# Designs tried in a protein design run: peptides against a protein of PDB entry 2XVC. Part 5

Target 1, 50 residues: chain A of PDB entry 2XVC
Amino acid sequence: ITERELLDYIVNNGGFLDIEHFSKVYGVEKQEVVKLLEALKNKGLIAVES

## One batch from the design tools (peptide; made by RFdiffusion4, then SolubleMPNN)

Design b2_p17_2_s3
Fold by OpenDDE base, seed 2:
Structure b2_p17_2_s3 (fold): chain B 50 residues (1-50), chain A 17 residues (1-17)
Amino acid sequence: as target 1 above (50 residues)
Amino acid sequence: MLRIKLTEKGKKWLKEN
């Protein structure tokens, strides 16, 4: 999964992300999801509110 | 579950890419 794909998912999901759920549904390791989130955050594209 | 907000930069990025 790419950063763009994850970002698209987040937007389409109203900004909510259940990492455990996402991992199981899309077959992406939780560690990878976290890495992508950190990249998006470091690029200033997202802010984590909870 | 995390709550993620798209920043203005993110919104612009999505629009342009």
Scores: peptide ipSAE 0.715, ipTM 0.919, DockQ to the pose 0.913
Fold by OpenDDE base, seed 1:
Structure b2_p17_2_s3 (fold): chain B 50 residues (1-50), chain A 17 residues (1-17)
Amino acid sequence: as target 1 above (50 residues)
Amino acid sequence: MLRIKLTEKGKKWLKEN
């Protein structure tokens, strides 16, 4: 999964992300999801609010 | 469940890419 794909998912999901659920459904390791989120955050593209 | 907000930069990035 790419940063763009994850961001598209988040947008299409109304800005909500359940890492555990996403990991199970899409077969992506939780640490990979977190890494992608951190990349998006470091690029200044997102803010995590919960 | 995490709540993720797009920044203005993020919105622009999505539009331009």
Scores: peptide ipSAE 0.715, ipTM 0.919, DockQ to the pose 0.892
Fold by OpenDDE base, seed 3:
Structure b2_p17_2_s3 (fold): chain B 50 residues (1-50), chain A 17 residues (1-17)
Amino acid sequence: as target 1 above (50 residues)
Amino acid sequence: MLRIKLTEKGKKWLKEN
């Protein structure tokens, strides 16, 4: 999965992301999802709440 | 569960790409 694909998913999901659920459904390692989120955050494209 | 907000930069990035 790419950064763009993850961002598209987040937008289509109303801004909510359950990493555990996403990992199970899409077969992506949790650490990979976190890596992508960190990249998006470092680029200034997203802010993570809660 | 996380709540993700798109920044203005993020919104612009999506629009342009």
Scores: peptide ipSAE 0.714, ipTM 0.919, DockQ to the pose 0.901
Fold by OpenDDE base, seed 5:
Structure b2_p17_2_s3 (fold): chain B 50 residues (1-50), chain A 17 residues (1-17)
Amino acid sequence: as target 1 above (50 residues)
Amino acid sequence: MLRIKLTEKGKKWLKEN
């Protein structure tokens, strides 16, 4: 999955992301999801809340 | 569950790409 695809998903999902669920459904390792999020964050495209 | 906010930069990026 690309950064763009993940960002599109997040937007389409109302800004919510369940990493565990996403990992299972889309077959993407949790570490990879986190990596993509970090990339988006570092590019200043998103802010992550926990 | 994470709450992710799209920044103004992000909004612009999506619009332009």
Scores: peptide ipSAE 0.715, ipTM 0.919, DockQ to the pose 0.902

Design b2_p17_2_s4
Fold by OpenDDE base, seed 2:
Structure b2_p17_2_s4 (fold): chain B 50 residues (1-50), chain A 17 residues (1-17)
Amino acid sequence: as target 1 above (50 residues)
Amino acid sequence: MLKIKITEKGKKYLKEN
């Protein structure tokens, strides 16, 4: 999965992301999801609200 | 579960890419 694909998912899911669920459904390691989130955050494209 | 905000920069990125 790419940063853009994760970003698209977040948008399409109303901003909600269950990392455990996402990992299971999309076959992406949780640590990879976190890495992508960190990249998006560091680029200033997202902010974690809760 | 996380709640993620798309920043203005993120919105611009989505629109232009």
Scores: peptide ipSAE 0.724, ipTM 0.918, DockQ to the pose 0.890
Fold by OpenDDE base, seed 4:
Structure b2_p17_2_s4 (fold): chain B 50 residues (1-50), chain A 17 residues (1-17)
Amino acid sequence: as target 1 above (50 residues)
Amino acid sequence: MLKIKITEKGKKYLKEN
């Protein structure tokens, strides 16, 4: 999973992300998802609202 | 579950790439 793929998923899912669900469905470690989110946030591409 | 906002910078990135 790449940063772009995760970003595309978030957009296509209306901005919602269930990390546990995503991890199980796509076979990506939860800590890897968090790492990608942190990268996107640090690049100023996303903000976590809730 | 998280709610993620795509920033204006993010929207520009998606449009251009």
Scores: peptide ipSAE 0.723, ipTM 0.918, DockQ to the pose 0.890
Fold by OpenDDE base, seed 3:
Structure b2_p17_2_s4 (fold): chain B 50 residues (1-50), chain A 17 residues (1-17)
Amino acid sequence: as target 1 above (50 residues)
Amino acid sequence: MLKIKITEKGKKYLKEN
């Protein structure tokens, strides 16, 4: 999965992301999802609200 | 469950790419 694909998923899911669920459904390691989120955050494209 | 906000920069990025 790419940063853009994850960003698109977040948008399409109303801004909600369950990392545990996402990992199981898409077969992506949790740490990989976190890595992508941190990249998006560092680029100023997202902010984690809660 | 995380709630993630797309920033204005993020929205611009999505629109332009």
Scores: peptide ipSAE 0.723, ipTM 0.918, DockQ to the pose 0.888
Fold by OpenDDE base, seed 5:
Structure b2_p17_2_s4 (fold): chain B 50 residues (1-50), chain A 17 residues (1-17)
Amino acid sequence: as target 1 above (50 residues)
Amino acid sequence: MLKIKITEKGKKYLKEN
């Protein structure tokens, strides 16, 4: 999965992301999802609200 | 579950790409 794919998913999911669910459904390791989120955050493209 | 905000920079990125 790419950063853009994850970003698109977040947008299409109303800004919500269940990492555990996403990992199970899409077969992506949780640590990989976190890595991508951190990249998006560090690029200033997203902010984690809660 | 996390709530993620798309920043203005993120919105611009999505618009342009």
Scores: peptide ipSAE 0.723, ipTM 0.918, DockQ to the pose 0.877

Design b2_p17_5_s2
Fold by OpenDDE base, seed 1:
Structure b2_p17_5_s2 (fold): chain B 50 residues (1-50), chain A 17 residues (1-17)
Amino acid sequence: as target 1 above (50 residues)
Amino acid sequence: MKLKIKVTEKGYKYLKE
């Protein structure tokens, strides 16, 4: 999964992301999801609210 | 872990490109 794909998912999911659920459904390691989120955050594309 | 993510204007522009 790419950063763009994850960002697109987040947008289409109303900003909600359940890392546990996402990992299970899409077969992406939690570590990878977190890494992608960190990248998106560092690029100023997202901010984690809660 | 459930997260609420804010997509910035920059983020939306990124997707639009």
Scores: peptide ipSAE 0.766, ipTM 0.932, DockQ to the pose 0.929
Fold by OpenDDE base, seed 2:
Structure b2_p17_5_s2 (fold): chain B 50 residues (1-50), chain A 17 residues (1-17)
Amino acid sequence: as target 1 above (50 residues)
Amino acid sequence: MKLKIKVTEKGYKYLKE
């Protein structure tokens, strides 16, 4: 999965992301999801609210 | 772990490009 694809998912999911659920559905390791989120955050594309 | 993510204006612009 790419950063763009994850960002698209976040937008289409109303900003909510369940890492456990996402990992199971898309077959992406949880640590990979976290790394992608960190990249998106560091690029200023997202902010974690809660 | 459940998160609430805010997509910034920069993020939306990025997706539109």
Scores: peptide ipSAE 0.767, ipTM 0.932, DockQ to the pose 0.922
Fold by OpenDDE base, seed 3:
Structure b2_p17_5_s2 (fold): chain B 50 residues (1-50), chain A 17 residues (1-17)
Amino acid sequence: as target 1 above (50 residues)
Amino acid sequence: MKLKIKVTEKGYKYLKE
């Protein structure tokens, strides 16, 4: 999964992301999801609210 | 872990390009 694909998923999911659920459904390691989120955050594309 | 994420203006522009 790419950063763009994850960002698109977040938008289509109303801004909500369940890391555990996403990992199970898409077969992506939780560490990888967190890594992608950190990249998106560092690029100023997202901000984690809660 | 459930997160609420804000997509910035820059984020939307990134997807729109």
Scores: peptide ipSAE 0.766, ipTM 0.932, DockQ to the pose 0.909
Fold by OpenDDE base, seed 5:
Structure b2_p17_5_s2 (fold): chain B 50 residues (1-50), chain A 17 residues (1-17)
Amino acid sequence: as target 1 above (50 residues)
Amino acid sequence: MKLKIKVTEKGYKYLKE
């Protein structure tokens, strides 16, 4: 999965992301999801609220 | 782990491009 795809997913999911759920459904390792989130955050595209 | 993510204006502009 790409950063763009994850960002698009987040938008379409109302800003909510269940890492465990996402990992199981899309077959992406949890650490990879976190890596992508960090990339998005570092690029100023997202901010983790809670 | 459930997270609430805020997409910034930059994020939305990025997707719009």
Scores: peptide ipSAE 0.767, ipTM 0.932, DockQ to the pose 0.915

Design b2_p17_6_s2
Fold by OpenDDE base, seed 3:
Structure b2_p17_6_s2 (fold): chain B 50 residues (1-50), chain A 17 residues (1-17)
Amino acid sequence: as target 1 above (50 residues)
Amino acid sequence: MKLKIKVTEKGKKYLAE
């Protein structure tokens, strides 16, 4: 999955992301999801609220 | 872990391109 695809998922999921669920459903390692989130955050595209 | 994420205006513009 790409950063863009993850960002699109987040938007379409109302801003919610369950890392465990996402990992299982999409077959992406949890650490990869976190890596992508960090990239999105560093680029100023997201902020983690809770 | 369940997160609530704010997509910034920059992020929204990025997707809109």
Scores: peptide ipSAE 0.756, ipTM 0.929, DockQ to the pose 0.893
Fold by OpenDDE base, seed 2:
Structure b2_p17_6_s2 (fold): chain B 50 residues (1-50), chain A 17 residues (1-17)
Amino acid sequence: as target 1 above (50 residues)
Amino acid sequence: MKLKIKVTEKGKKYLAE
């Protein structure tokens, strides 16, 4: 999964992301999801609210 | 872990490209 694909998912999911659920459904390792989130955050594309 | 994420205007523009 790419940064763009994850960002698109987040938008289409109302901003919510369950890392455990996402990992199971899409077959992406949890640490990879976190890595992508950190990249998005560092680029100023997202902010984690809660 | 459940997260609530704010997509910034920069992020929205990124997707619109």
Scores: peptide ipSAE 0.757, ipTM 0.930, DockQ to the pose 0.910
Fold by OpenDDE base, seed 5:
Structure b2_p17_6_s2 (fold): chain B 50 residues (1-50), chain A 17 residues (1-17)
Amino acid sequence: as target 1 above (50 residues)
Amino acid sequence: MKLKIKVTEKGKKYLAE
């Protein structure tokens, strides 16, 4: 999965992301999801609220 | 781990491109 694909998922999911659920459904390692989130955050494309 | 994420205006424009 790419940063763009993850960002698109977040938008279409109302901003909610369950890392455990996403990992199981899409077959992406949890550590990879976190890495992509960090990249999106560092680029100023997202902010983690809670 | 469940997160609530704010997509910034920059993020929205990024997807629109």
Scores: peptide ipSAE 0.755, ipTM 0.929, DockQ to the pose 0.902
Fold by OpenDDE base, seed 4:
Structure b2_p17_6_s2 (fold): chain B 50 residues (1-50), chain A 17 residues (1-17)
Amino acid sequence: as target 1 above (50 residues)
Amino acid sequence: MKLKIKVTEKGKKYLAE
């Protein structure tokens, strides 16, 4: 999965992301999801609220 | 881990391209 695809998912999911659920559904390792999130955050595309 | 994420205006514009 790409950063763009993850960002699109987040938008379409109302800003909510369950890393455990996402990992299982899309077959992406949890650490990879976190890595993508960190990239999105560092690029100023997202901010983690809670 | 369940997260609530704010997509910035920059992020929204990125997807709109």
Scores: peptide ipSAE 0.756, ipTM 0.930, DockQ to the pose 0.903

Design b2_p17_6_s3
Fold by OpenDDE base, seed 5:
Structure b2_p17_6_s3 (fold): chain B 50 residues (1-50), chain A 17 residues (1-17)
Amino acid sequence: as target 1 above (50 residues)
Amino acid sequence: MKLKIKVTEKGKEYLAK
């Protein structure tokens, strides 16, 4: 999965992301999801609210 | 781990392109 694909998922999911659920459903390592989130955050494309 | 994420205007613009 790419940064763009993850960002698109977040938008279409109302901003909610369950890392454990996402990992199981899409077969992406949890560590990879976190890495992508860090990249999106560092680029100023997202902010983690809670 | 469940998160609530704000997509910034920059993020929205990124997806629009």
Scores: peptide ipSAE 0.758, ipTM 0.932, DockQ to the pose 0.904
Fold by OpenDDE base, seed 3:
Structure b2_p17_6_s3 (fold): chain B 50 residues (1-50), chain A 17 residues (1-17)
Amino acid sequence: as target 1 above (50 residues)
Amino acid sequence: MKLKIKVTEKGKEYLAK
């Protein structure tokens, strides 16, 4: 999955992301999801609220 | 880990392109 695809997923999921669920459903390693989130954050595209 | 994520205006613009 790409950064863009993850960002699109987040938007379409109302801003919610369950890393465990996402990993299972999409077959993406949890550490990869976290890496992508950090990239999105560093680019100023997201902020983690809770 | 369940997160609530704010997509910034920059993020929204990014997706809109």
Scores: peptide ipSAE 0.759, ipTM 0.932, DockQ to the pose 0.894
Fold by OpenDDE base, seed 2:
Structure b2_p17_6_s3 (fold): chain B 50 residues (1-50), chain A 17 residues (1-17)
Amino acid sequence: as target 1 above (50 residues)
Amino acid sequence: MKLKIKVTEKGKEYLAK
């Protein structure tokens, strides 16, 4: 999964992301999801609210 | 872990391309 694909998922999911659920459904390792989130955050594309 | 994420205007612009 790419940064763009994850960002698109987040938007389409109302901003919510359950890392455990996402990992299971999409077959992406949790650490990879976190890595992508950190990249998105560092680029100023997202902010984690809670 | 459940997260609530704010997509910034920059993020929205990124997706619009």
Scores: peptide ipSAE 0.759, ipTM 0.932, DockQ to the pose 0.911
Fold by OpenDDE base, seed 1:
Structure b2_p17_6_s3 (fold): chain B 50 residues (1-50), chain A 17 residues (1-17)
Amino acid sequence: as target 1 above (50 residues)
Amino acid sequence: MKLKIKVTEKGKEYLAK
């Protein structure tokens, strides 16, 4: 999965992301999801609210 | 872990390109 794909998913999900659920559905390791989120955050593309 | 994420204006621009 790419950063763009994850960002698009987040938008289409109203900003909500369940890492456990996402990992299971898309077959992506949780640490990879976190890595992508870190990249998006560091680029200023997202902010984690809660 | 369930997160609430805000997509910034920069993020929206990124997706629009």
Scores: peptide ipSAE 0.758, ipTM 0.932, DockQ to the pose 0.912

Design b2_p17_7_s3
Fold by OpenDDE base, seed 1:
Structure b2_p17_7_s3 (fold): chain B 50 residues (1-50), chain A 17 residues (1-17)
Amino acid sequence: as target 1 above (50 residues)
Amino acid sequence: MKLKIKVTEKGKEYLKE
């Protein structure tokens, strides 16, 4: 999965992301999801609220 | 772990490109 694809998913999911759920459904390692989130955050594209 | 994520205006603009 790409950063763009994850960002698109987040938007379409109302801003919510369950890392465990996402990992299981989309076959992406949890650590990879976190890596992508950190990249998005560092680029100023997202902010984690809670 | 369930997260609530804010997509910034920059992020939204990014998706439009």
Scores: peptide ipSAE 0.749, ipTM 0.924, DockQ to the pose 0.922
Fold by OpenDDE base, seed 4:
Structure b2_p17_7_s3 (fold): chain B 50 residues (1-50), chain A 17 residues (1-17)
Amino acid sequence: as target 1 above (50 residues)
Amino acid sequence: MKLKIKVTEKGKEYLKE
């Protein structure tokens, strides 16, 4: 999974992300998802609302 | 953990490329 792919998923999912669900469905470690989110955030591409 | 994420205008432009 790439940063672009994760960002695209978030957009197409209305901005919602269930890390546990995503991890299970796409076979990506939860900590990897978090790292990708942190990268997206640090690049100014996303902001976590809640 | 369930999150609500705002995609910034920068993020939207990124996906258009």
Scores: peptide ipSAE 0.749, ipTM 0.924, DockQ to the pose 0.916
Fold by OpenDDE base, seed 3:
Structure b2_p17_7_s3 (fold): chain B 50 residues (1-50), chain A 17 residues (1-17)
Amino acid sequence: as target 1 above (50 residues)
Amino acid sequence: MKLKIKVTEKGKEYLKE
């Protein structure tokens, strides 16, 4: 999965992301999801609220 | 772990491209 694809998923999911669920459904390692989130955050594309 | 994520205006514009 790419950064753009993850960002698109987040938007389409109302801003909610369950890392555990996402990892299981899409077969992506949890640490990879976190890595992508950190990249999106560092680029100023997202902010984690809670 | 469940997260609530704010997509910034920059992020929204990025997806429009």
Scores: peptide ipSAE 0.749, ipTM 0.924, DockQ to the pose 0.920
Fold by OpenDDE base, seed 5:
Structure b2_p17_7_s3 (fold): chain B 50 residues (1-50), chain A 17 residues (1-17)
Amino acid sequence: as target 1 above (50 residues)
Amino acid sequence: MKLKIKVTEKGKEYLKE
């Protein structure tokens, strides 16, 4: 999965992301999801609210 | 882990590209 694809998912999911659920459904390692989130955050494309 | 994420205006603009 790419950064763009994850960002698209977040938008289409109302900003909610369950890392455990996402990992199981899409077959992406949890640590990879976290890595992508950190990249998005560092680029100023997202902010984690809770 | 469940998160609530804010997509910034920069992020929204990025997706328009």
Scores: peptide ipSAE 0.749, ipTM 0.924, DockQ to the pose 0.919

Design b2_p17_7_s4
Fold by OpenDDE base, seed 4:
Parts: structure tokens; C-alpha cells; sequence
Structure b2_p17_7_s4 (fold): chain B 50 residues (1-50), chain A 17 residues (1-17)
């Protein structure tokens, strides 16, 4: 999965992301999801609210 | 872990391309 694909998912999911669920459904390691989120955050594309 | 994420204007612009 790419950063773009993850960002698109977040938008289409109303800004909500369940890392555990996402990992299971899309077959992406949890640590990889976190890595992608960190990249998105560091690029100023997202901010974690809660 | 369940997260609520704000997509910034920059993020939205990125997706438009």
C-alpha cells in the first residue's frame, strides 16, 4: 500500500482509522501502517486528533 | 488502535492531483 492509498482510505472513511482492522483487512503489517501515517504527518498531509 | 485523523488542506490538495 502507498501513502496515497492510505490517505485516500482515511478521507473516504471519514477520518477514522482502526489500525488493527485495517491491518487484517488489507494484509498490511501494523508497523507499516504506522510508518505510512508518520510519513503523512511529517509531510503535513494529516494531523492525528485522537 | 483506533484513530481520528484530520486531513489537512495540503492533504486534500495532494489527493486532487
Amino acid sequence: as target 1 above (50 residues)
Amino acid sequence: MKLKIKVTEKGLEYLKK
Scores: peptide ipSAE 0.764, ipTM 0.933, DockQ to the pose 0.921
Fold by OpenDDE base, seed 5:
Structure b2_p17_7_s4 (fold): chain B 50 residues (1-50), chain A 17 residues (1-17)
Amino acid sequence: as target 1 above (50 residues)
Amino acid sequence: MKLKIKVTEKGLEYLKK
């Protein structure tokens, strides 16, 4: 999965992300999801609210 | 782990490209 794909998912999901669910459904390692989130955050594309 | 994420204006602009 790419950063863009994850960002698209987040937008389409109303800003909510369940890492556990996402990992199981899309077959992406939890660590990879977190890594992508950190990249998006560091680029100023997202902010984690809670 | 469930997160609430804000997509910034920069993020939204990024998706337009």
Scores: peptide ipSAE 0.764, ipTM 0.933, DockQ to the pose 0.927
Fold by OpenDDE base, seed 2:
Structure b2_p17_7_s4 (fold): chain B 50 residues (1-50), chain A 17 residues (1-17)
Amino acid sequence: as target 1 above (50 residues)
Amino acid sequence: MKLKIKVTEKGLEYLKK
């Protein structure tokens, strides 16, 4: 999964992301999801609200 | 872990490209 794909998912999911659920459904390691989120955050594309 | 994420205007612009 790419940063773009994850960002698109987040947008289409109303901003919600369940890392455990996402990992299971899309077959992406939780560590990889977190890594992508950190990249998105560092680029100023997202902010974690809660 | 469940997160609520704000997509910034920069993020939205990024997706439009």
Scores: peptide ipSAE 0.764, ipTM 0.933, DockQ to the pose 0.923
Fold by OpenDDE base, seed 3:
Structure b2_p17_7_s4 (fold): chain B 50 residues (1-50), chain A 17 residues (1-17)
Amino acid sequence: as target 1 above (50 residues)
Amino acid sequence: MKLKIKVTEKGLEYLKK
């Protein structure tokens, strides 16, 4: 999964992301999801609210 | 871990391109 694909998922899911659920459904390692989120955050494309 | 994420205006513009 790419950064763009994850960002698109977040938008389509109303801004909510359950890392554990996403990992199970899409077969992506939890640490990979976190890595992509950190990249998106560092680029100023997202901010984690809670 | 359940997160609420704000997509910034920059993020929305990124997806439009």
Scores: peptide ipSAE 0.763, ipTM 0.933, DockQ to the pose 0.923

Design b2_p17_8_s3
Fold by OpenDDE base, seed 4:
Structure b2_p17_8_s3 (fold): chain B 50 residues (1-50), chain A 17 residues (1-17)
Amino acid sequence: as target 1 above (50 residues)
Amino acid sequence: MKLKIKVTEKGLKYLEE
C-alpha cells in the first residue's frame, strides 16, 4: 500500500482508522501502517486528533 | 488502535491531483 492509498482510505472513511482492522483486511503489517501515517504527518498531510 | 485523523487542506489538495 502507498501513502496515497492510505490517505485516500482515511478520507473515504471519515477520518477514522482502526489500525488493527486495517491490517487484517488489507494484509498490511501494523508497523507499516504506522510508518505510512508518520510519513503523512511529517509531510503535513494529516494530523492525529485522537 | 483506533484513531481519528484530520486530513489537512494540503492533504486534500494532494488527492485532487
Scores: peptide ipSAE 0.761, ipTM 0.931, DockQ to the pose 0.910
Fold by OpenDDE base, seed 3:
Structure b2_p17_8_s3 (fold): chain B 50 residues (1-50), chain A 17 residues (1-17)
Amino acid sequence: as target 1 above (50 residues)
Amino acid sequence: MKLKIKVTEKGLKYLEE
């Protein structure tokens, strides 16, 4: 999964992301999801609210 | 871990380009 694909998923899911659920459904390691989120955050594309 | 994420205007613009 790419950064763009994850960002698109977040938008389409109303901004909500369950890392554990996403990992199970899409077969992506949890640490990989976190890595992608950190990249998106560092680029100023997202901010984690809660 | 369940997160609420704000997509910035920059993020939205990124997807529209």
Scores: peptide ipSAE 0.760, ipTM 0.931, DockQ to the pose 0.908
Fold by OpenDDE base, seed 2:
Structure b2_p17_8_s3 (fold): chain B 50 residues (1-50), chain A 17 residues (1-17)
Amino acid sequence: as target 1 above (50 residues)
Amino acid sequence: MKLKIKVTEKGLKYLEE
């Protein structure tokens, strides 16, 4: 999964992301999801609210 | 872990490209 794909998912999911659920459904390691989130955050594309 | 994420204006523009 790419940063763009994850960002698109987040937008289409109303901003909600369940890392455990996402990992299971899309077959992406939780560590990879976190890594992508950190990249998106560092690029100023997202902010984690809660 | 469940997160609520704000997509910034920059993020939205990024997807528009």
Scores: peptide ipSAE 0.761, ipTM 0.931, DockQ to the pose 0.914
Fold by OpenDDE base, seed 5:
Structure b2_p17_8_s3 (fold): chain B 50 residues (1-50), chain A 17 residues (1-17)
Amino acid sequence: as target 1 above (50 residues)
Amino acid sequence: MKLKIKVTEKGLKYLEE
């Protein structure tokens, strides 16, 4: 999965992301999801609220 | 772990590109 794809998912999911669910459904390692989130955050594309 | 994420204006514009 790419950063863009994850960002698209987040937008389409109303900003909510369940890492556990996402990992199981899309077959992406939890660590990879976190890595992508950190990249998006560092680029100023997202902010984690809670 | 469930997260609430805000997509910034920059993020939204990024997707429009």
Scores: peptide ipSAE 0.761, ipTM 0.931, DockQ to the pose 0.917

## One batch from the design tools (peptide; made by RFdiffusion4, then SolubleMPNN)

Design b2_p18_2_s2
Fold by OpenDDE base, seed 3:
Structure b2_p18_2_s2 (fold): chain B 50 residues (1-50), chain A 18 residues (1-18)
Amino acid sequence: as target 1 above (50 residues)
Amino acid sequence: MRMKLKIKVTEKGLEYLK
């Protein structure tokens, strides 16, 4: 999964992301999801609220 | 362990997806 695809998912999911659920459904390692989130955050595309 | 995050997509992020 790409950064763009993850960002699109987050938007379409109302801003919610369950890392464990996402990992299971899409077959992406939790560590990879976190890596993508960090990239999005560092680019100023997202901020983690809670 | 299950953890649900709430993510704020910035204006820059929304523009990126256009």
Scores: peptide ipSAE 0.737, ipTM 0.915, DockQ to the pose 0.877
Fold by OpenDDE base, seed 2:
Structure b2_p18_2_s2 (fold): chain B 50 residues (1-50), chain A 18 residues (1-18)
Amino acid sequence: as target 1 above (50 residues)
Amino acid sequence: MRMKLKIKVTEKGLEYLK
C-alpha cells in the first residue's frame, strides 16, 4: 500500500481510520499503517485529531 | 486493542489527491 492509497482511503472513509480493522481487511501490518500515517503527517497532508 | 483515529486531511492533502 502507498501513502496515496492510504490517504485516499481516509478521505473516502470520512476521515476515520481503525488501524486494527484496516490491517485485517487490507492485509497490511499495523506498524506499516502507522509508518504511513507518520509519513503523511510529516508531509503536512494530514493531522490526527483524536 | 481499539485503534480508531479521526484524521483531518489538510488542504495540501486534498490537493495532493487531485
Scores: peptide ipSAE 0.737, ipTM 0.915, DockQ to the pose 0.887
Fold by OpenDDE base, seed 1:
Structure b2_p18_2_s2 (fold): chain B 50 residues (1-50), chain A 18 residues (1-18)
Amino acid sequence: as target 1 above (50 residues)
Amino acid sequence: MRMKLKIKVTEKGLEYLK
């Protein structure tokens, strides 16, 4: 999965992301999801609220 | 373990997707 795809997912999911669920459904390891989130954050594209 | 996050997509993020 690309950063763009993850960002698009987040937008279309109302800003919610269940990492465990996402990992299971899309076959992406949890640490990879976190890595992508950190990239998005570093680029100023997202901010984690909770 | 459920790890449910609430993420704000910034204006920059929204623009990026346009």
Scores: peptide ipSAE 0.737, ipTM 0.916, DockQ to the pose 0.866
Fold by OpenDDE base, seed 5:
Structure b2_p18_2_s2 (fold): chain B 50 residues (1-50), chain A 18 residues (1-18)
Amino acid sequence: as target 1 above (50 residues)
Amino acid sequence: MRMKLKIKVTEKGLEYLK
């Protein structure tokens, strides 16, 4: 999965992301999801609220 | 292990997807 695809998922999911659930459904390792989130955050595309 | 996050997509993020 790409950064763009993850961002699109987040938008379409109302801003909610369950990393464990996402990992299981899409077959992406949890650490990879976190890596993508960090990239999105560093680019100013998202902010993690809670 | 439960890892549920609430994420704010910035205006820049929304524009990026257009």
Scores: peptide ipSAE 0.737, ipTM 0.916, DockQ to the pose 0.876

